# Peptides against a protein of PDB entry 6UG1, part 184

Target 1, 304 residues: chain A of PDB entry 6UG1
Amino acid sequence: SNEERKRRKYFHMLYLVCLMVHGFIRNEWINSKRLSRKLSNLVPEKVFELLHPQKDEELPLRSTRKLLDGLKKCMELWQKHWKITKKYDNVGLYMRTWKEIEMSANNKRKFKTLKRSDFLRAVSKGHGDPDISVQGFVAMLRACNVNARLIMSCQPPDFTNMKIDTSLNGNNAYKDMVKYPIFWCEVWDKFSKKWITVDPVNLKTIEQVRLHSKLAPKGVACCERNMLRYVIAYDRKYGCRDVTRRYAQWMNSKVRKRRITKDDFGEKWFRKVITALHHRKRTKIDDYEDQYFFQRDESEGIPD
Target 2, 301 residues: chain A of PDB entry 6UG1 as posed
Amino acid sequence: SNEERKRRKYFHMLYLVCLMVHGFIRNEWINSKRLSRKLSNLVPEKVFELLHPQKDEELPLRSTRKLLDGLKKCMELWQKHWKITKKYDNEGLYMRTWKEIEMSANNKRKFKTLKRSDFLRAVSKGHGDPDISVQGFVAMLRACNVNARLIMSCQPPDFTNMKIDTSLNAYKDMVKYPIFWCEVWDKFSKKWITVDPVNLKTIEQVRLHSKLAPKGVACCERNMLRYVIAYDRKYGCRDVTRRYAQWMNSKVRKRRITKDDFGEKWFRKVITALHHRKRTKIDDYEDQYFFRRDESEGIPD

## One batch from the design tools (peptide; made by RFdiffusion4, then SolubleMPNN)

Design b2_p24_3_s4 (from b2_p24_3, 9 letters changed)
Fold by OpenDDE base, seed 4:
Structure b2_p24_3_s4 (fold): chain B 304 residues (1-304), chain A 24 residues (1-24)
Amino acid sequence: as target 1 above (304 residues)
Amino acid sequence: SLEELLSLFSEEQKKLIEELLKDI
């Protein structure tokens, strides 16, 4: 019905705001000075120097290579620190079906919210789910004065799916769900004027995304619980930016159709949400990023 | 549930969410 379409759109928007605010809160928590002091001690001086290379004036790419090597070593150090990776409770922050949402609304289950103190303890001990691990990795890089962003792929329910969800088959669903991350890191490369993508936990990869990312979900089964639609970046200065364009190959032709921003009302509303979560002034880094997004939009063209 | 998701937030954060939802 038209009413059910409106209800699903509204619930998608509500769920999206809640996910984006969750990302903002986690980004604040990882800025903890107490945590920063503990995590800086995990990074030896030689690795710190690689994270802060001098500018090579002859070949800026050499400086980028040092930074990439430093980030690789940080991923190795982080894996040694992280002792216990917990499975997600149910589906974590992956996409729920409409049926699962309706069933969960009827069940007044006390969701055990992770407190800030418990989060900081979990990161400090190296015990937690993959999301806590990624968030802790971003905190470690920030403790080393690296301009690292927390990236969140927000997974609100699919308001474009008007079917009654058939129950996803349980056991194979978890492996396909966790195949691609929901949280990752980006690091600013001041030499190339680009963001470097870092997945320290899931794929354990470092990318300089041009057109395609390995972090973008592929295949029907993986996309059931992880659709790339809203990739939000949270920086150390409480900036909030939509970076979906980096990771979406087909932003205009495919991704936009599954976003609230498909119409002018949804675009204006989503801009209000981003603005409410963006607590810093614009910088030249934002200009370089916007220029890159513009070039990506021009290169994709208008879908025929 | 939505209540589970909302339980993650302070009352101030809930008010911000409610304010962002008034325009929907």
Scores: peptide ipSAE 0.178, ipTM 0.820, DockQ to the pose 0.696
Fold by OpenDDE base, seed 3:
Structure b2_p24_3_s4 (fold): chain B 304 residues (1-304), chain A 24 residues (1-24)
Amino acid sequence: as target 1 above (304 residues)
Amino acid sequence: SLEELLSLFSEEQKKLIEELLKDI
């Protein structure tokens, strides 16, 4: 019905705001001075020097290579620190079906909200789910004075799916769900003027995204609970930016049709949400990033 | 601010957001 379409659109918007606020709160928690002091001790001086290379005036690419090597070593150090990777409770922050949402509204399941103190303890011990692990990795890089962003792929329910029954089959569903991450890291390369993508936990990869990312979900089964639509970046200075354009090869032709920003009302609303979560002044880094997004939009073209 | 974000919602919607935020 038209009523159900309106209800699903509204619930998608509400759920998206809640996810974006969750990402903001986690980004604040990883800025903990107490956590920073503990995590800086995991990184030896030689690795710190690789994270902060001098600018090679002859070949800036040599400085980028040192940074990439430093980030690789940080991933190895993080794997040694992280002792226990817990499975997600149910589906974690992956996409729920409309049926699962309706059934959950009837079941007063007490979600155990993780407190800030418990989060900081989990990261310090190296015990938690993959999301806590990624968030802790971003905290470690920030403790080493690296300009690292927390990236969140927000998974609100698909308001474009008007099927009544959207039940997913259970057992193979978890492996397909967790094949691609929901949280990852970006690191600013001051030499190339680009963001470097780092997945320290799931794919254990470092990428300089050109046209598409390895972190973008592929295949029907993986896309059922992980649909690339809202990739939000949270920086160390409480900046909030939509970086979906980096990870979406087909932003204009495919991704936009699945976003609230498909129409002018949704675009204006989503800009208000981003602005409300963006607590810093614009920088030259934002100018380089916007220029890159512009070039990516021109290169994709307008879908016919 | 969070208050500015919450200002986008009715008081009933704010309560729902607060409930949903307790569940996240």
Scores: peptide ipSAE 0.044, ipTM 0.754, DockQ to the pose 0.080
Fold by OpenDDE base, seed 2:
Structure b2_p24_3_s4 (fold): chain B 304 residues (1-304), chain A 24 residues (1-24)
Amino acid sequence: as target 1 above (304 residues)
Amino acid sequence: SLEELLSLFSEEQKKLIEELLKDI
């Protein structure tokens, strides 16, 4: 019905705000000075120097290569620190079906919310789910004075799916779900004027995204619980930015149709949400990023 | 659940969520 369409749109918006605020809170927690002091001790001086290379005036690419090598070594150090990777409880922050949402609303389960203290302890011990691990990795890079962002792929229920029963087949569902991450890292490369994408936990990859990302879900099974629609970046200064354009090859043709921003009302509303979560002044880094997004929109063209 | 998500938030954060939802 038209009413069910409105209800699903509203519930999608509510769920999206909750996810975006969750990302904001986790980004605040990883700025803990106590955690920073502990995590800085994991990074040897030689690795710190690679994270902070001098500018090579002859070949800026040499400086970028040093930074990339430093980030690779940080991923290796992080793997040594992280002792226990827990499975997600249920589906974690992956996308739920409409049926799962309705069933969960009826179950007044007392959920144990992870408190800030428990999170900081989990990161310090190296015990937790993949999301906690990624968040801790961002904290370690920030402890080394690296301009690292927490990235969250927000997975609200699909308001474009009007099917009543969306029950997913059980057996391979978890493996397909966790094939691609929900959380990852971006690092500012001051030499190339670009963000470097880092997945320290899932794919264990570093990439300089031009047109395509390895982190973008591919295939029907993995896209059931992980649809690239809202990739939100949280920086060390409490900046909040939509970076979906980086990871979406087909933003205009495919991704936009599944976003609340497909219409003017949804675009204006989503801008208000971003603005409310953005607690810093604009910088030249934002100008370079917006220029890159503009070039990506021009290069995609108008969808046929 | 949505309640699980909402349980993650302080009362101030719930107010922020409510404020962001007023225009819906």
Scores: peptide ipSAE 0.127, ipTM 0.800, DockQ to the pose 0.748
Fold by OpenDDE base, seed 5:
Structure b2_p24_3_s4 (fold): chain B 304 residues (1-304), chain A 24 residues (1-24)
Amino acid sequence: as target 1 above (304 residues)
Amino acid sequence: SLEELLSLFSEEQKKLIEELLKDI
């Protein structure tokens, strides 16, 4: 019905705000001074120097290569620190089906909220789910004065799916779900004027995204619980930015159709949500990023 | 559920969510 379409759209919007606020709160928690002091001790001086290379005026690419090598070594150090990777309880922050949402509304299970103190302890011990691990990795880079962003791929229920039964089939549902991350890191390269993508936990990869990312879900089974729609970046200065354009090859033709921003009302509303979570002034880094997004929109063209 | 998701938040965080939801 038209009513059920409105209900699913509203519930998608509400769920999206809750996810974006969750990302904001986790971004505040990883700015903990106590955690920062502990995590900085994991990074040797030689690795710190690689994270902060001098500008090579002859070949700026040499400075970028040092930064990339420093980030690789930080991933290796992080793997040594992290002792226990817990499985997600149920689906974690991956996308729920509409049926799962209805069934969970009937079952008043007391969800155990992870407190800030428990999070800080989990990161410090190296015990937790993959999301806590990624968030802790961002905290370690920030402790080394690296301009690292927490990236969150927000997975609200698909308001474009109007099926009554949205049950997912198959024994491999968890493996397909966790094939691609929900959280990752971006690091600002001041030499190339670009964000470097870092997945320290899942794919264990570093990339400079050009046209497509390795972190973008591919295949039907992986996209059932992980649809690339809302990739939100949270920086160390409490900036909040939509960076979906970086990771979406087909933003205009495919991704936009699955977003609340497909219409003017949804675009205006989503801009208000981003603005409310964006607690810093604009910088030259934002200008370089917006120029990159513009070039990516022009290169995709208008969908036929 | 929404209640499970909202149970993740403090009362202060719920107020922030409610403020962001006033326009929907």
Scores: peptide ipSAE 0.116, ipTM 0.801, DockQ to the pose 0.575

Design b2_p24_4_s1 (from b2_p24_4, 10 letters changed)
Fold by OpenDDE base, seed 1:
Structure b2_p24_4_s1 (fold): chain B 304 residues (1-304), chain A 24 residues (1-24)
Amino acid sequence: as target 1 above (304 residues)
Amino acid sequence: SLEEEMKKFIEEFMKEYKEELEKE
């Protein structure tokens, strides 16, 4: 019905804003000065120097290579720090089906909300789910004065899916779900004027994304609980930006159709949410990023 | 707390949206 479409759109928007606020709260928690002091001790001076290379005036690429090597070593150090990776409780922050939402509304499952103190303890001990691990990695890079963003792929229920019964009954559903991350890191390369993508936990990869990312979900089974639609970046200065364009190969042709921003009302609403979560002034880094997004939009073209 | 502020934030954004959906 038209009413069920309105209802699904409403719950999609409610879930999306809750996820975006969750990302904002986690981004504040990883800015903890107490956590920063503990995590800085994990990074040796030689690795710190690689994270902060001098500008090579002859070949700026040499400076980028040093930064990439520093980030690789930081991932290795983080793997040594992280002792216990817990499974997600149920589906974590991956996408729920409409049936799962309806069933969960009836079952007041007290989601044990992780308190700030428990999060900081989990990161400090190296015990937690993959999301806590990624968030802790971003905190470690920030502790080393690296301009690192927390990236969140927000997974609200698919309001475009009008099917009633998507029983995801497969035994492999968890493996397919966790194949691609929900949280990752971006690091600003001041030499190339680009964001470097870092997945320290899942794929353990560093990418300079041009046209596509390895972090973008591929295959039907993986996309059931992880659809790339809302990739939100949270920086150390409480900036909030939509960076979906970086990771979406087909933003205009495929991704936009599954976003609330497919219509003018949804675009205005989503911009209001982003603006309200964006607590810093614009910088030259934002100008370079917007220029990159513009070039990506021109290169994709308008879908025929 | 930041969590309480963000709860109010969600409630405000969802109120505005509900009022807009009821006008369509």
Scores: peptide ipSAE 0.268, ipTM 0.830, DockQ to the pose 0.835
Fold by OpenDDE base, seed 3:
Formats: C-alpha cells, structure tokens, sequence
Structure b2_p24_4_s1 (fold): chain B 304 residues (1-304), chain A 24 residues (1-24)
C-alpha cells in the first residue's frame, strides 16, 4: 500500500539517524585521552617515524610509500594486540529485513547497550567484535597523531524493497554477511592529497581508491545485509562527511535510487543531519576531497 | 550528556519528518 511505502521510508530515516548518531558517539569514545596514552605504547618509534615521513621534494611518492609501510606495520601490531574477535550478536549493525524489524518490535529484547567504560576496556584488552577492533585501530592511529577517520557504512532497512521479506535462513548467511566490513579506517596522505583506505580487521588490506574499492560488497548474497548506500566519515575533530562517492562505482545509476537523497526532500533532510553532526570548520582537506568527488561524478555521468 | 543531546536531536529530526509525511 501507499501507507506501507510511507512507513518504510520513515523507518529507514529513523534507523539511518540512529546509525549516524551511533557512529558519532563511537568517534567521541575513540578520542579518549586514557585510551590514547595506552595505545600509543603499542607503536615503536621506528613505526612512528614511518607514519610521519619527511616530504620528499624530488619524488612525493617516496613519502607516500613510507606512510603505507607504516600503516602496514600498524596493522601487524594491531593483530598482535587483538586477542579475541567475538562474533556479532545476531546481525550486529548489518542490514535487517522488514520482517526482522517487525518481529523485534513485538519482542522487547533488551539490547545490551555497550557503555563507554566497557568499550574502553574491550579495546584496551583486545577483546571484542570486529567493529570494536576497527574503532580501536583508529584510536591507535590517532594516538600516533595520524589524521585517521572512522568510516561507517550505514545499513538502514531497504525502503525500496516492497516485497514481504522471507526469513534469510541460509546456513552461510553469517559468512556472506561478514564477508565485507561495516566499519573501516581512512588515513589522510598529505603528500598525494588523498585519503588512504585501511581495513585492518576483515580483508586486512590497504588501498588507494581511484574508481572502485575492495570493500564494496559484490554478489547477491553479500548485498542482502550489506548495501553500500551511506558511507559516513568521522574525523578526530568531530567532522562528519558523506564519503559514499569514493566507494560507489555506480553512484548515479544504482546507489542514488536506494538512498533517501533520491528526492529533494530527502536530500535536504540528509544535509541537515550531516550539518548537525559536523562540529568543525571546513579545511583544505575537504576541498581536495570535494574536487575528487566532483571528478568521480563527471566521469560516471548521469544515467539516461 | 552527549547521549541525551543525541536523543533530543533524533526526536527533533523525526518530528519534522513525521509532519511532512502527514501532509503527503
């Protein structure tokens, strides 16, 4: 019905705001001075020097290579620190079906909200789910004075799906769900004027995204609970930015149709949410990023 | 607290949108 379409659109927006606020709160927790002091001790001086290379005036690419080597060593150090990777409770922050949402509204399941103190303890001990592990990795890089962002792929329910959702009861459903991450890291390369993508936990990869990312979900089964639609970046200065354009190969042709920003009302609403979560002034880094997004939009074109 | 500010924020954004959905 038209009423069910309106209800699904409303619930998608509610869920999206809650996810974006969750990312903002986790980004504040990562900025803990107590956690920073503890995590800086995991990084030896030689690795710190690689994270902060001198500018090579002859070949800036040499400085980028040192930074990439420093980030690789940080991933190895993080794997040594992280002792226990817990499975997600149910589906974690992956996409729920409409049926799962309706069933959860009827069941007053006490969601165990993780407290700030419990999060800091989990990161500090190296015990937690993959999302806590990624968030802790961002905290370690920030403790080393690296300009690292927390990236969150927000997974609200699909308001474009008007089908009655059948239960996703497949034995491989969890493996397909966790094949691609929901949280990852970006690091600013001051030499190339680009963001470097770092997945320290899931794919254990570092990439310089040009046209496509390895972190973008591929295949029907993986996309059922992980649709690339809202990739939000949270920086150490409480900046909040939509970075979906980096990771979406087909932003205009495919991704926009599944976003609330497909219409003018949804675009204005989403801009208000981003603006309210963005607590810093614009910088030259934002100018370079917007220029890159513009070039990516022009190169894709508008689908006919 | 930050959590209370974020709750008020969610409530305000969802009120504005509910009013727009009732006009359509």
Amino acid sequence: as target 1 above (304 residues)
Amino acid sequence: SLEEEMKKFIEEFMKEYKEELEKE
Scores: peptide ipSAE 0.259, ipTM 0.828, DockQ to the pose 0.872
Fold by OpenDDE base, seed 5:
Parts: structure tokens; sequence; C-alpha cells
Structure b2_p24_4_s1 (fold): chain B 304 residues (1-304), chain A 24 residues (1-24)
């Protein structure tokens, strides 16, 4: 019905705002000075030097290679720090089905919200789910004065799915769900003027995204709970940016159709949400990023 | 608290949206 379409759009938007706010709160928590002091001690001086290479005037790529090597070593150090990776409770922050939402509305289950103190303790001990682990990795890089962003792939329920029963069948549903991350890191490369993608926990990869990312979900089963639609970047200065264009090969042809931003109202609304979560002034880094997104839009073309 | 501010933020954005859905 038209009413059910309106209802699903409403719940999609509600979940999206809640997820974006969750990312914002976690981004504040990882800026903890107490956590920063503890996590900086995990990084040896030699690795710190690799994270802060001098500019090679002859070949700037040498400086980028040092940074990449430093980030690789940071991932290895982080794996040594992280002792216990907990499974997600239920589906974590992966996409819920409409049936699961309806069933959860009937069950007044008090979701145990993780408190800031519990989060900081979890990161400090190296005990938590993959999301806490990624967030802690971003905190460690920030503790080393690296310009690291927390990236969140927001997974609101699919308002374009009008099926009544949206139950997911399959014994491997959890494995397929967690195949791709919801949280990852980006690091600013001041030499190449690009963001470097870092997944320290799931795929354990460093990527310089050009046209496609390894972090973009592929295959039907993996996309059931992880649809790349809203990739939000949270920086150390409380900047909030939509970076979906980096990770979406087919933004205009495919991804846009699954976003609230498919229509003018949804675009305006989503822009208001981003603007309200963006607590810093524009920088030259934003200019380089927007130029990259523009070039990616031009190169994709307008879908016929 | 930041959590209370963010609750008010969610409520405000969802109110604006509800008002717009009621006009369609």
Amino acid sequence: as target 1 above (304 residues)
Amino acid sequence: SLEEEMKKFIEEFMKEYKEELEKE
C-alpha cells in the first residue's frame, strides 16, 4: 500500500539518523585523551616515523609508500593488541529485515547500550566486537597524530523492498553478513592528496581506491545485510561527510536508487542531517575530496 | 549529556520528516 511505503520510508530515515548519530558518538569517544595516551604507547618510534614521512621532493610516491608501510605495521600491532573478538549480538549494526523490525517492536527488549566507560575499557583491553576494534584502531592512529577518519557504512532497512516477508534463509547468514565490514578507517595521504582506505580487522587490507573498493559488498548473500548506500566519514575535528561515492562504482546507476536521496526531498533532508553533524569548517582536504568525487561522477556518466 | 543532545537531535529531524510526510 501507499501507507506501507510511507511507513518503510519513515523507519528507514529513523534508522539512518540513529546510525549516523551512533557514528558521531563513537567518533567523540575515540577522541578520549585518556585512551589516546594509552594507545600511543602501542606504536614504536620507528613506526611513528613511517606514519610521518618527510616529503620526498624527487618522488612523492616514496613518502606515500612509507606511510603505507607504517599503516601496515600499525595493523600488525593492532592485531597483537586485540585479544578477544566478540561476535555481534544478533546482527549488530548490519541491516535488519522488515520482519525483524516488526518482531522487535513487539518485544520490549531493553537493548544494553554500551556506555562510554565500557567502550574505553573494551578498547584498552582489546576485548570487543569488530566495530569496537576498528574504532579503537582509529583512536590509535589519532593518538599518533595521523589524520584518520572513522568510516561507517550505515545499514538502514531497505525501504525499496516492499515484500511482506523479508526473512533471510540460510545457515551461513552470519558468515555472509560479516564478510564485509560496517566500520573501517581512512587516512589522509598529504603527498598524493587522497584518502587511503584501511580495514584493520575484517579483510586486513590497505587500499588506495580508484574505481572500486574491496570493502564494497559483492554477491547476493553478502548484500542481504550489507548494502553499500550511506558511507559516512567522521574525522578527528568532528567533521561528517558522505563518502559513498568513493566506494560505490555505480553510484548514479545503482546506489542512488536505494538511497533516500533518490528524490529532491530526501536529498535536502539528508543534507540537513549531514550539515547538522558536521561541526568543523571546510578545508583544502575537503576540496581535493570533492574534486575526486566530481571526477568519479563524470567518469561514471549519467545512466541511460 | 552528548547522548541527550543526540536524542533531541533525532527527535527534531524525525519531527520535520513526519510533518512533511503528512503533507504528501
Scores: peptide ipSAE 0.278, ipTM 0.838, DockQ to the pose 0.862
Fold by OpenDDE base, seed 2:
Structure b2_p24_4_s1 (fold): chain B 304 residues (1-304), chain A 24 residues (1-24)
Amino acid sequence: as target 1 above (304 residues)
Amino acid sequence: SLEEEMKKFIEEFMKEYKEELEKE
């Protein structure tokens, strides 16, 4: 019905803003000075120097290579720090079905919210789920004065799915769900003027995204609970930016149709949410990023 | 707390747009 369509659009928007606020709160928590002091001690001086290479005036690519090597070593150090990776409780922040939402609305069970103190303790001990681990990795890089962003792939329920029953069947549902991350890191490369993508926990990869990312979910089973639609970047200065264009190969043809921003009302609404969560002034880094997104839109073209 | 402030923000933000979605 039209009413069910409106209801699903509303719940999609509600989940999206709640997820974006969750990302904002976690981004504040990883800026903890107490946590920063502890995590900086995990990074030896030699690795710190690789994270902060001098500009090679002859070949700027050499400086980028040093930064990439420093980031690789940081991932190795982080794996040594992280002792216990917990499974997600249920589906974590992966996409819920409409049936799961209806069942949870009827179930007045107060979900135990993770407190800031518990989060900081989890990161400091190296005990937690993959999301806490990624967030802690971003905190470690920030403790080393690296311009690292927390990236969140927001997974609101699919308002374009009008099926009444959206039950997911299958024993492998958890393995397929966790195949691709929900949280990752981006690091600013001041030499190439680009963001470097870092997944320290799941795929354990570093990439410079050109046309597609390894972090973009592929295959029907993986996309059931992880659809690339809203990739939000949270920086150390409380900036909030939509970076979906980086990771979406087919933004215009495929991804846009599954976003609230498919219509003018949804675009205005989503822009207001981003603006409200963006607590810093624009910088030259934002200019370089917007130029890259523009070039990616031109290169994709308008779908026929 | 930041969590309480952000909860109020969500409540206010969703109230404003609920009425717009009902008119569509």
Scores: peptide ipSAE 0.272, ipTM 0.839, DockQ to the pose 0.802

